# Ledger of designs, part 61: peptides against a protein of PDB entry 4Z63

Target 1, 334 residues: chain A of PDB entry 4Z63
Amino acid sequence: LCLGMNDLTGNIPEDLFHLKRLNLLGIQENRLSGSLSREIRNLSSLVRLDVSWNLFSGEIPDVFDELPQLKFFLGQTNGFIGGIPKSLANSPSLNLLNLRNNSLSGRLMLNCTAMIALNSLDLGTNRFNGRLPENLPDCKRLKNVNLARNTFHGQVPESFKNFESLSYFSLSNSSLANISSALGILQHCKNLTTLVLTLNFHGEALPDDSSLHFEKLKVLVVANCRLTGSMPRWLSSSNELQLLDLSWNRLTGAIPSWIGDFKALFYLDLSNNSFTGEIPKSLTKLESLTSRNISVNEPSPDFPFFMKRNESARALQYNQIFGFPPTIELGHNN

## One batch from the design tools (peptide; aimed at target 1 T125 S172 N224 M307)

Design b2_p24_3_s3 (made by RFdiffusion4, then SolubleMPNN; from b2_p24_3, 11 letters changed)
Fold by OpenDDE base, seed 1:
Structure b2_p24_3_s3 (fold): chain B 334 residues (1-334), chain A 24 residues (1-24)
Amino acid sequence: as target 1 above (334 residues)
Amino acid sequence: SQGSSYITTDYDDSSQQAKPVFLP
């Protein structure tokens, strides 16, 4: 049953929950309000539930133990409060959980040992507090993780050295500290291709440690952190780099010539720093911008990106990495 | 301008969907 993208209002009719054979319920992008009914538990055949982009409020009902076939739960852009229900946090069937842009709060806790099928998690833009959950690496299939815009004070957990499944990771604006530790840990994520750390580590030094290595890194965004230091030498070994944003920091020194050696680099933003010297000639020969055909059908994170100018300005949303225009931005430097 | 912008993943409901631009 697909009723998305309408102007439906009110609550879900209770009689809808009598549909025992229903595999898909999509009611996204409406004006549905009130609490999400606990009677969802009656939809025992449900595989996909999409209630995103509505006006639902209250706590998410703790009924997911009665939904043994549920693979996809999309509830982004609602008014949900409270925590992740225990039954949801223990769901062995769930592949994707998207609760981005709600008012969920408390400590983030997931039973990753139980959530054996979870591969995509989007809890960005909520009110979770405390520390990043140390047991996330126990979600052995978890590939896509967005935890941006929560209040996860402290450092990236040491346990994330073992986060082998992690490919796409967003932690923007989550009050993280110690970028040196974070990078030192995350370099061990052998499948990590996308890392977004914008608006963290305020005023820290970007480490220039040649021992750091991100072999499969394609997208690195560490913008607006007021980071000091220079262009990090360790980044030169990330041969698959496609997008780099280090804008709005306090980086100094020269832009090194190796920045133009990335064969797939199509988006470079080093603006609003304190770089000096000449523009490397190698930037004028970036293969991705000259003659090389790069595949644009590569997998992207499930979470969207935003081009933001300031807090009050309307952002531009990009759902795919290759949706970004080919860019070399070196403005607002010395 | 692009030079005054930065990329983030902070969700913004007021955002405008950008027109996709793909590499050749």
Scores: peptide ipSAE 0.551, ipTM 0.877, DockQ to the pose 0.344
OpenDDE base, seeds 2, 3, 4, 5: peptide ipSAE 0.546, 0.460, 0.534, 0.506; ipTM 0.874, 0.827, 0.866, 0.847; seeds 2, 3 fail the geometry check

Design b2_p24_3_s4 (made by RFdiffusion4, then SolubleMPNN; from b2_p24_3, 13 letters changed)
Fold by OpenDDE base, seed 5:
Structure b2_p24_3_s4 (fold): chain B 334 residues (1-334), chain A 24 residues (1-24)
Amino acid sequence: as target 1 above (334 residues)
Amino acid sequence: SQGSSWVTTVRDSLDDPAKPVFLP
């Protein structure tokens, strides 16, 4: 049953929960309000539940133990409060959980040992606090993780050295500290292609340790951290780099010539730093900027990109990095 | 230069919009 993208109001009719053979319930992009009924437990054949972009409030009901076939739960952009229900945090069937842009709070806890199918987790823009859950690497299929805009004080857990499934990771604006430790840990994530760390590590030094290596890194965004130091030499070994944003830091020294050796680099933002010297001639030879026909294998996170046109506007959602034009931003380096 | 808390750039591309909740 798909009823998304309408102007439906009120709550879900209780009689809908008698549909025991229902595999898909999509009621996204409406004006549905009130609590999500616990009677969703009666939908024992449910594979996909999409209640996103509504006015739902209250706690998410703890009934997911009665939904043994549930693979997809989308609840982003609602008013949900409380934590992740215990039954949801223990779901062995769940592949994707999206609860971004809610009011969920408390310590984030997932039973990753039980969540054997979890591939994508989007909990961005909530009120989770405490530390990052150390057991996330126990989610052996977890590829996509957005935890941006929460309050995860402290450092990236050492256990994340074992996060082999991790491919797309955003921790933007989450009150993280110790960038040297974070990068030293995350370099062990052999499948990591996208890393966003913007608005963390305030005033720290960007490490220039040549022992750091990110083999599959395609997207690195570490903007607005007030980072000191220079362009890190270790980044030159990330030959698949497509997007680099180090804007709004305090980086100094020259822009190195190796920045132009990245064949797939189509977006570079080094603006609002303190770089000096000449613009490397190698930047004028970037194949991605000179050739119209470069097929770049784009990293495809399950979580979207967001761009606001202004502070009052709704953020535009992009599912592809190719939505951004090829760009070199080197402005405001004085 | 001093960093801005908010700009319309790729730096925030995987950073969800701030509350309040954007509705349809």
Scores: peptide ipSAE 0.027, ipTM 0.646, DockQ to the pose 0.107
OpenDDE base, seeds 1, 2, 3, 4: peptide ipSAE 0.024, 0.023, 0.024, 0.027; ipTM 0.657, 0.651, 0.638, 0.642; seeds 1, 2 fail the geometry check

Design b2_p24_4 (made by RFdiffusion4)
Pose (drawn by RFdiffusion4):
Structure b2_p24_4 (pose): chain A 334 residues (1-334), chain P 24 residues (1-24)
Amino acid sequence: as target 1 above (334 residues)
Amino acid sequence: SVEDFVAQFKLPNVDSHWLSSTEV
């Protein structure tokens, strides 16, 4: 049953909950509102539930043991409150959970021993608080994590050294501390390709510690953290690097020669720092900016990227990394 | 020459900017 992208109002008729054989319900992008009824436990054949872009509120009903075939739950852009229900946190069948841009709050609790099929999680733009859940690496299939724009505090848990499945990690604007510990831990996640740390670690020093090694790293964004220190040389060992954003920090010193050695780099933003010295000549032999013989695969995280020119400008949206114009942005330095 | 090359990859009317995974 596909009703998506219409102008429907009111709540879901209780009539709909008699459909025991329904495996797909798309009601997304309407004006529907009210609570999402507990009677939804009666729809035991559901595989894909798309409730996104409506006006729903109240708690997400804790009925998800009654929906053992649920793989895709899409609730993004609604007014849902409370945390993740225990039954949803215990579902062994969920592949994907998208609750982003909701009014959700409290501690974030998932039973990752119980969630053996979870491979993608998007909780962005919510009010989840407390520490990042230490058990997240226990979701052995979790590849894509977007926790951006939340109310967490403290450090990245030590157990994140074991997050073997992690590919795309977006932590922007989440009030994270100790970028030194965050980078030392996260370097051990061997599948990490895209990492977004923007608006965390405010005023901290950027670790220059050169034992740090991110081998498969493709996209590194750590911006507007007002970080101090120099261009970190440990980054020169990430040969796959495609997009680097260190902008709006307090970084100083000269821009080193090795920045021109990234062969797949097509986008760099070092703008709004305290960089001095001349421009390194090696930026003229950047391979992805000269010839057409460099070819690489675009990273594919499940989340869009946003770009702001200044603090008051409306943002630009890029659903894919290769949507960024090939750019050298060195403005507002010394 | 270095400045001319860099100017080839500058964005129009943009003096600086930054990226995020969420709209701020």

Design b2_p24_4_s1 (made by RFdiffusion4, then SolubleMPNN; from b2_p24_4, 9 letters changed)
Fold by OpenDDE base, seed 2:
Structure b2_p24_4_s1 (fold): chain B 334 residues (1-334), chain A 24 residues (1-24)
Amino acid sequence: as target 1 above (334 residues)
Amino acid sequence: DIEEFVNKFRLPNVDSSWLSSVEI
């Protein structure tokens, strides 16, 4: 049943929950309000539940133990409060959980040993507090993780050295500290292709440790951290780099010539730093900027990117990295 | 000119920008 993109109001009719053979319920992009009914438990054949972009409130009902076939739960952009229900946090069938842009709170707890099918987790823009859950690496299929815009104080857990499934990771604006430790840990994530750390590590030094290595890194975003230091030499070994944003920091020194050696680099933002010297002539050799035909059909993270033009402007949403135009931004340097 | 090259790939009407994974 697909009733998305309407002006439906009120609650879901209780009679809808009598549809025991329903595999897909999509009621997204409406004005549905109130609590999500516990009677959703009666939809025992449900594979996909999309209640996103509504006015739902209250706690998410703890009924997911009665939904053994549920693979996709999309609840982003609602008013949900409380925590992740225990049955949801233990779901063995769930592949994708998207609860971005809610009011979920407390300590984030997932039973990753039970969540054997979880591959995508988006909990961005919530009110989770405490530390990052140390057991996330136990979610052995978890590839896409957005935990941005929460209050995960402290450091990246040491256990994340073992996060082999991790490919796309966003922690933007999550009150993280110790960038040296974070990068030192995350370099062990052998499948990590996308790392977004914007608005963390305030005023720290960007490490220039030649021992750091991110083999498969395609997207690195560490913007607006007030980071000190220079362009990190370790980044030159990330030969697959496609997007680099280090804008709005306090980085100094010259832009190194090796920045032009990245064959796939199509987006470079080093703006609003304190870089000095000449623009490297090697930038004119970036094949990705000179060739018209880069059909980059590469997998993107499930979470969107947001480009903020200034502090007062609304961010522009980009659902795919390849939706960015080829860009070199070196403005507002010294 | 390298400046002309860089300017060709500048986002139109963007004085300064940065990326995030969340709307801020």
Scores: peptide ipSAE 0.185, ipTM 0.716, DockQ to the pose 0.899; fails the geometry check
OpenDDE base, seeds 1, 3, 4, 5: peptide ipSAE 0.037, 0.032, 0.035, 0.032; ipTM 0.706, 0.687, 0.711, 0.700; seeds 1, 3, 4, 5 fail the geometry check

Design b2_p24_4_s2 (made by RFdiffusion4, then SolubleMPNN; from b2_p24_4, 8 letters changed)
Fold by OpenDDE base, seed 1:
Structure b2_p24_4_s2 (fold): chain B 334 residues (1-334), chain A 24 residues (1-24)
Amino acid sequence: as target 1 above (334 residues)
Amino acid sequence: SIEEFVNKFRLPNVDSSWLSSVEL
C-alpha cells in the first residue's frame, strides 16, 4: 500500500493494521500525526515500512519482534522521541534503518550480533548522547552509517579498526575529539570510500603522518573544524579521490602539486584556509574537471550531503556525490 | 592562466562554501 505524497492528516486508520498480508506500507510525505500505532505489529508480513516526512511523535513502538520480515524501516523527518526500541535494535531481518532528523535521545544501543542483515543505518540529526557504540563493527554487513549531528563526545572507538564492512561514514557535528586517533583507526576500514567529519575536532592539528593510508577513499570532507597544519601528505596515496573538502580550517603552507594527480577528483574545496603560495598548475591536469565522463553509476552514500554556500543562505541538499558540479574553490586564502 | 582555469570551476555567486552531512 503506497499512500505517500498526499495531504493525509491525523492517525493511520486502524483498519490498515488488519492487512496481515501487507508487504509494503508507504505513507511518507504526509501530515500524519500522533504516535505510531503499536498495531503495526499486526502487519506480520511487512517488508517495508515508510513513515518518513510526517508529523509523528512519541516513542517508536517496541513491536518489531512481531515483524520478522521487516527489511526497511524509514522514519526520517518526524518527531519521534525516546530511544530505538529493543525489538528494533535486535531485528535480524532489518537491512536499512533510517530515523534521521528526529528527536531520539539517550545512548545509542544496537545489538549488532543480532542485527545480521543491517547494511544501512541513518540516525543523523537526533539527540543521541554518550559515546559512539563500540559494537558497531559487530554489524558485519553495515556499510552505510550516518551518526552526524548527535552528541557523541570523545574519540572514535578503537574497535572501529575492525569495521571492515564500513564504506560510508558520516560523523559531522558530533562533538568528536582527537582527529589523529580517528584517522589512525579509520584507515583500517579497508572498504571506507566516504568519510565526512565536518564540524568536529575543533582547533586540532590535521595529522601529516605518512603512515596513514586510505586505499579506497573517494570522498573526504573535513570542513569547518578550525584544523591547523598543512595539506596532509598521506592523502596523496588515495588515488581514487573524487571529492575533497577541507574548507573553513586553518591549514597553512602551499597547496601541493600532487593535488592535480587525482584523476577522479572533480570537487575540491580548500576555501577559507590560510594557504599560501601559487595555485598549482597541476590542477589543469584534473581530467574529471575537463572530461564530462564522471561515472554517474558509482555507489554513493545513502545519507545526503549539504552544501553551505553563504552564511545567510539555506544549505543545498545533495542526495548523490555526482550531483555536485565540477568545482574548485580556493577562495579566502592568504 | 591557472587562475583563469580555476575561475571556470568556482561556484557561481558563492562567497563561502563547505560541505556537511547534516541539515544546516
Scores: peptide ipSAE 0.418, ipTM 0.925, DockQ to the pose 0.835; fails the geometry check
OpenDDE base, seeds 2, 3, 4, 5: peptide ipSAE 0.023, 0.031, 0.040, 0.028; ipTM 0.632, 0.685, 0.725, 0.702; seeds 2, 3, 4, 5 fail the geometry check

Design b2_p24_4_s3 (made by RFdiffusion4, then SolubleMPNN; from b2_p24_4, 11 letters changed)
Fold by OpenDDE base, seed 2:
Structure b2_p24_4_s3 (fold): chain B 334 residues (1-334), chain A 24 residues (1-24)
Amino acid sequence: as target 1 above (334 residues)
Amino acid sequence: DIEEFVNKYRLPDVDSSWLSSVEI
């Protein structure tokens, strides 16, 4: 049943929950309000539940043990409060959980040993607090993780050295500290292609440790951290780098010539730093900027990137980072 | 200005992007 993209109001009629053969319930992009009924438990054949972009409130009902086929739960952009229900946090069937832009709170608790199918987790823009859950690496299929805009005080857990499934990781604006430790841990994530750490590590030094290595790193965003130091030499070994945003830091020194050696680099933002010297001539030779056809057929994260091109422009949703226009931003370096 | 940075990543109707979450 797909009723998305309407102006439906009120609550879901209780009789809808009698549809025991329903595999897909999509009621997204409406004005549905009230609590999500516990009677969703009656939808025992449900594979996809999309209640996103509504006015739902209250706690998410703890009935996911009665939904053994549920693979996709999309509840982003609602008013949900409380925590992740225990049955949801233990779901062995769930592949994707999107609860971004809610009012979920408390400690993030997931039973990753039970969540054997979880591939994608979006809990960005919530009110989760405490530390990052140390057991996230136990989610053996967890590839895409957005935990941005929560209050995960402290450091990246040491256990994340074992996060082999991790490919896309956003921790933007999560009150993280110790960038040296974070990078030292996350370099062990052999499948890490996208790392977003914007608005953390305030005023720390960007480590220039030549022992750091991110083999598969394609996207690095560490903007607006007020980071000190220079362009990190360890980054020169990330030969697959496609997007680099280090804007709005306090980075100094010259832009190194090796930045032009990144054959796939199509987006570079070093703006609003304190870089000095000449623009490397190698930047003008970036093949990706000169060739119109960067058909980077890479699997994008399940989570869209958002970028405004201009202050007056609407933020463009990019389902793929590769949809970004080729860009070099070196402005506001003094 | 932090506002310029915010404007880079902020959606009108979405408080955070996957790329960047900016608090205003």
Scores: peptide ipSAE 0.026, ipTM 0.667, DockQ to the pose 0.105
OpenDDE base, seeds 1, 3, 4, 5: peptide ipSAE 0.035, 0.026, 0.029, 0.028; ipTM 0.717, 0.683, 0.688, 0.627; seeds 1, 3, 4, 5 fail the geometry check

Design b2_p24_4_s4 (made by RFdiffusion4, then SolubleMPNN; from b2_p24_4, 10 letters changed)
Fold by OpenDDE base, seed 4:
Structure b2_p24_4_s4 (fold): chain B 334 residues (1-334), chain A 24 residues (1-24)
Amino acid sequence: as target 1 above (334 residues)
Amino acid sequence: DIEEFVNKFRLPDVDSSWLSSVEL
């Protein structure tokens, strides 16, 4: 049943929960309000539940133990409060959990040993507090993790050295500290391709440790951290780099010539730093700017990227990183 | 200018982009 993208109001009719053979319930992009009914438990054949972009409030019902086939739960952009229900945090069937842009709070707790199918987790823009859950690497299929815009004080857990499934990771604006430790840990994530750390590590030094290595790194965004230091030499070994944003830091020194050696680099933002010297002539050799069709057919995260082209422009949603226009931003350097 | 940064990365509250969930 797909009723998304309407102006439906009120609550879900209770009679809908008698549909025991229902595999898909999509009621997204409506004005549905009130609590999400506990009677969802009666939808024992449910594979996909999409209640996103509504006015739902209250706690998410603890009924996911009665939904043994549920693979997809999309609840983003609601007014949900409380924590992740215990049955949801223990779901062995769940592949994707999206609860972005809610009012969920407390400590983030997932039973990753039970969540054997979890591939994608979006909990961005919530009120989770405390530390990052040390057991996230126990979610052996967890590839995509957005925890941005939460209050995860402290450091990236040492256990994340073992996060082999991790490919896309956003921790933007999460009150993280110790960028040196974070990078030192996350370099062990052999499948890490996208790392977003914007608005963390306030005033720290960007490490220039030549022992750091991110072999598969394609996207690095560490903007607006007030980071000190220079362009990190270790980044030159990330030969697959496609997008680099280090804007709005306090980085100094010259822009190194090796920045032009990245064959796939199509988006570079080093703006609003204190870089000095000449613009590297090697930037004119970026194949991505000269070749028409770098169709990098790479698996995109299940979560969109957003870019505003100008102040008045609506943020363009990019489901793929490759949708970004080729860009070189070097403005506002001294 | 913080406003310029905000304008670049200010996703509407709704859209935690992977790139920058920067609400300033």
Scores: peptide ipSAE 0.023, ipTM 0.654, DockQ to the pose 0.095
OpenDDE base, seeds 1, 2, 3, 5: peptide ipSAE 0.026, 0.022, 0.020, 0.030; ipTM 0.664, 0.629, 0.651, 0.686; seeds 1, 2, 3, 5 fail the geometry check

Design b2_p24_5 (made by RFdiffusion4)
Pose (drawn by RFdiffusion4):
Structure b2_p24_5 (pose): chain A 334 residues (1-334), chain P 24 residues (1-24)
Amino acid sequence: as target 1 above (334 residues)
Amino acid sequence: SHWIMTHPDDGQSYTDKVPDELLE
């Protein structure tokens, strides 16, 4: 049953909950509102439930042990409150959970021993608080994590050294501390390709510690953290690097020669720092900016990127990394 | 100058990125 992208109003007729054989319900992008009824436990054949872009509110009903076939739950852009219900946090069948841009709050609690099929999680633009849940690496299939724009505090848990499935990790604007510990821990996640740390670690020093090694790293964004220190050399060992944004920090010193050695780099933003010295001549022999013989695969995280020119400008959206124009941005330095 | 993030501005309209497994 596909009703998506219309102008429907009111709540879901209770009539709909008699459909015990329905495996797909798309009601996304309408004006629907009210609570999402507890009677939804009666729809035991559901595989894909798309409630996105409506006006729903109230708690998400805790009925999800009645929906053992649920694989995709899409609730983004609604007014849902409370946390993740225990039954949803215990669902062994969920592949994907998208609750981004909701009014959700409290501690974030998932039973990752129980969620053996979870491979993608998007909780962005919510009010989850407390520490990042230490048990997240226990979701052995979780590849994509977007926790951006939340109310967490403290440091990245030590157990994140074991997050073997992690590929795309977006932590922007989440009030994270100790970038030194965050980078030392996260370097042990061998599948990490894209990492977004923007608007965290405010005023901290950027670790220069050269034992740090991110081998498969493709996209590194740590911006507007007002970080101090120099261009970190440990980054020169990430040969796959495609997009680097260190902008709006307090970084100093000269821009080193090895920045021109990244063969897949097509986008770099070092703007709005305290960089001095001349421009390194090696930026003229960047391979992805010269010839057509460098070829690589674009990273594929499940979340869009946003770009801001200044603090008051409306943002630009890029659903894919290769949507960024190939750019050298060195403005507002010394 | 500019910088990159992963969330929209407050009140900003946007388009959700669709995961590949949803198109399968």

Design b2_p24_5_s1 (made by RFdiffusion4, then SolubleMPNN; from b2_p24_5, 13 letters changed)
Fold by OpenDDE base, seed 4:
Structure b2_p24_5_s1 (fold): chain B 334 residues (1-334), chain A 24 residues (1-24)
Amino acid sequence: as target 1 above (334 residues)
Amino acid sequence: PSYITTFPDEGEEFEEKIPSELLE
């Protein structure tokens, strides 16, 4: 049953929960309010539940043990409070959990040993606090992780060295500290292609450790951290780099010539730093800017990107990396 | 400031899906 993108108000009729053969319930993009009914437990055949973009409130009901076929739960952009219910945090069937833009709070706890099918997790823009869950790498299929805009104090856990499934990771604006440790850990994530760390590591030095290596890194965003240092030499080994945003830092020195050697680099923002010297002529050799054949069909994160322009302007949403226009921004340097 | 992140500004998840086709 798909009733999304309407002006439906009130709560879900209780009789709807008698539909024991229902595989898909989509009621997204409405004005549905109140608590999400516990009677969802009666939908024993449910594979997809989409309640996103509503006015739901209260705690998410702890009924997911009665939903053995549930693969997709989308609840983003609601007023949910409390934690992730225990049955949801232990769901062996769940592939995707999206609870972005809610009011979920407390410590983030997932039983990753039970969540054997989880491949996408979006918990961005919540009120989770404490530390990043050290057991996330035990979610052996977890590829896409957005934890942005939470309050995860401290450092990236050492256990994330073993996060082999991790491909797309955002921790933007999560009160993280120690960028050197974070990069030193995350370099071991052999499948990591997208890393977003914007609004963390306030005033720290960007490490220029030549031992750092991100072989498969395509997207690196570390904007607005007030980072000091220079363009990191270790980044030159990331031959697949497509998008680099280091804007709004305090980076100094020259823009290195190797920045133009990235064959796939189509988006570069180094603006609002303290770079000096000449613009590298190698930037004129960026093949991606001269060739029309940007392969739009590359895997992208499940979470969207946002470009914040002006304080008064709506953030532009980009659902795919290749949605970004080919860009070279070097403005507001010395 | 103009920069990339993975969240919209406070409270307003504006999904302005700009199709890549409109940047042409």
Scores: peptide ipSAE 0.381, ipTM 0.752, DockQ to the pose 0.348
OpenDDE base, seeds 1, 2, 3, 5: peptide ipSAE 0.364, 0.353, 0.342, 0.343; ipTM 0.740, 0.735, 0.723, 0.725; seeds 1, 5 fail the geometry check

Design b2_p24_5_s2 (made by RFdiffusion4, then SolubleMPNN; from b2_p24_5, 11 letters changed)
Fold by OpenDDE base, seed 1:
Structure b2_p24_5_s2 (fold): chain B 334 residues (1-334), chain A 24 residues (1-24)
Amino acid sequence: as target 1 above (334 residues)
Amino acid sequence: PSYITTFPDEGEEFTDKIPSELLE
């Protein structure tokens, strides 16, 4: 049943929950309000639940143990409060959980040992606090993780060295500290292609450790951290780099010539730093900007990117990395 | 001044539609 993208108001009629054969319930992009009914438990055949972009409030009902076929739960952009219900945090069927842009709070706890099918997790823009869950690497299929705009004080857990499934990771604006430790850990994530760390590590030094290596890194965003240091030499070994944003830091020194050696680099923002010297001539030879059509069909994170402009301007949403225009931004350096 | 992040400003409506192709 697909009722999304309407102007539906009020609560979901309770009679809807008598549809025991229902595999898909999509009621997204409406003005539905109130609590999400516990009677969802009656939808025992449910594979996909999309209640995103509504006005739902209250706690998410703890009924997911009665939904053994549920693979997709989309609840982003609602007013949900409380935590992730225990049955949801233990769901063996769930592939994707999106609860971005809610008011969920407390410590983030998932039973990753039970969540054997979880491949995508978006909990960005919530009120989770405490530390990053050390057991996330136990979610052996977890590929996409957005935890941006929460309050995860401290460091990236050491256990994330074993996060082999991790491909797309955002921790933007999560009050993280120790960038050296974070990068030292995350370099062990062999499948990591996208790393977004904007608005963390306030005033720290960007490590220039030649032992750091991100072999498959395509997207690195570490903007607005007030980071000190220079362009890190270890980044030159990330031959697949497509997008680099290090804007709004305090990086110094020259822009190195190797920045133009990235064959797939189509978006470069080094603006609002303290870089000096000449613009590398190698930037004029970036193959992605001169001759090659970038493959638009490459896998992208499930979570969107946002170009934050001036505080008064609405951020631009980019659902795919390739939605960004080819860009070289070197402005406001000195 | 602009930079990339993975969250909207509070209260902004964005199309959070995950393409069906990514759900398989």
Scores: peptide ipSAE 0.389, ipTM 0.753, DockQ to the pose 0.707
OpenDDE base, seeds 2, 3, 4, 5: peptide ipSAE 0.385, 0.119, 0.372, 0.365; ipTM 0.751, 0.598, 0.742, 0.736; seeds 3, 5 fail the geometry check

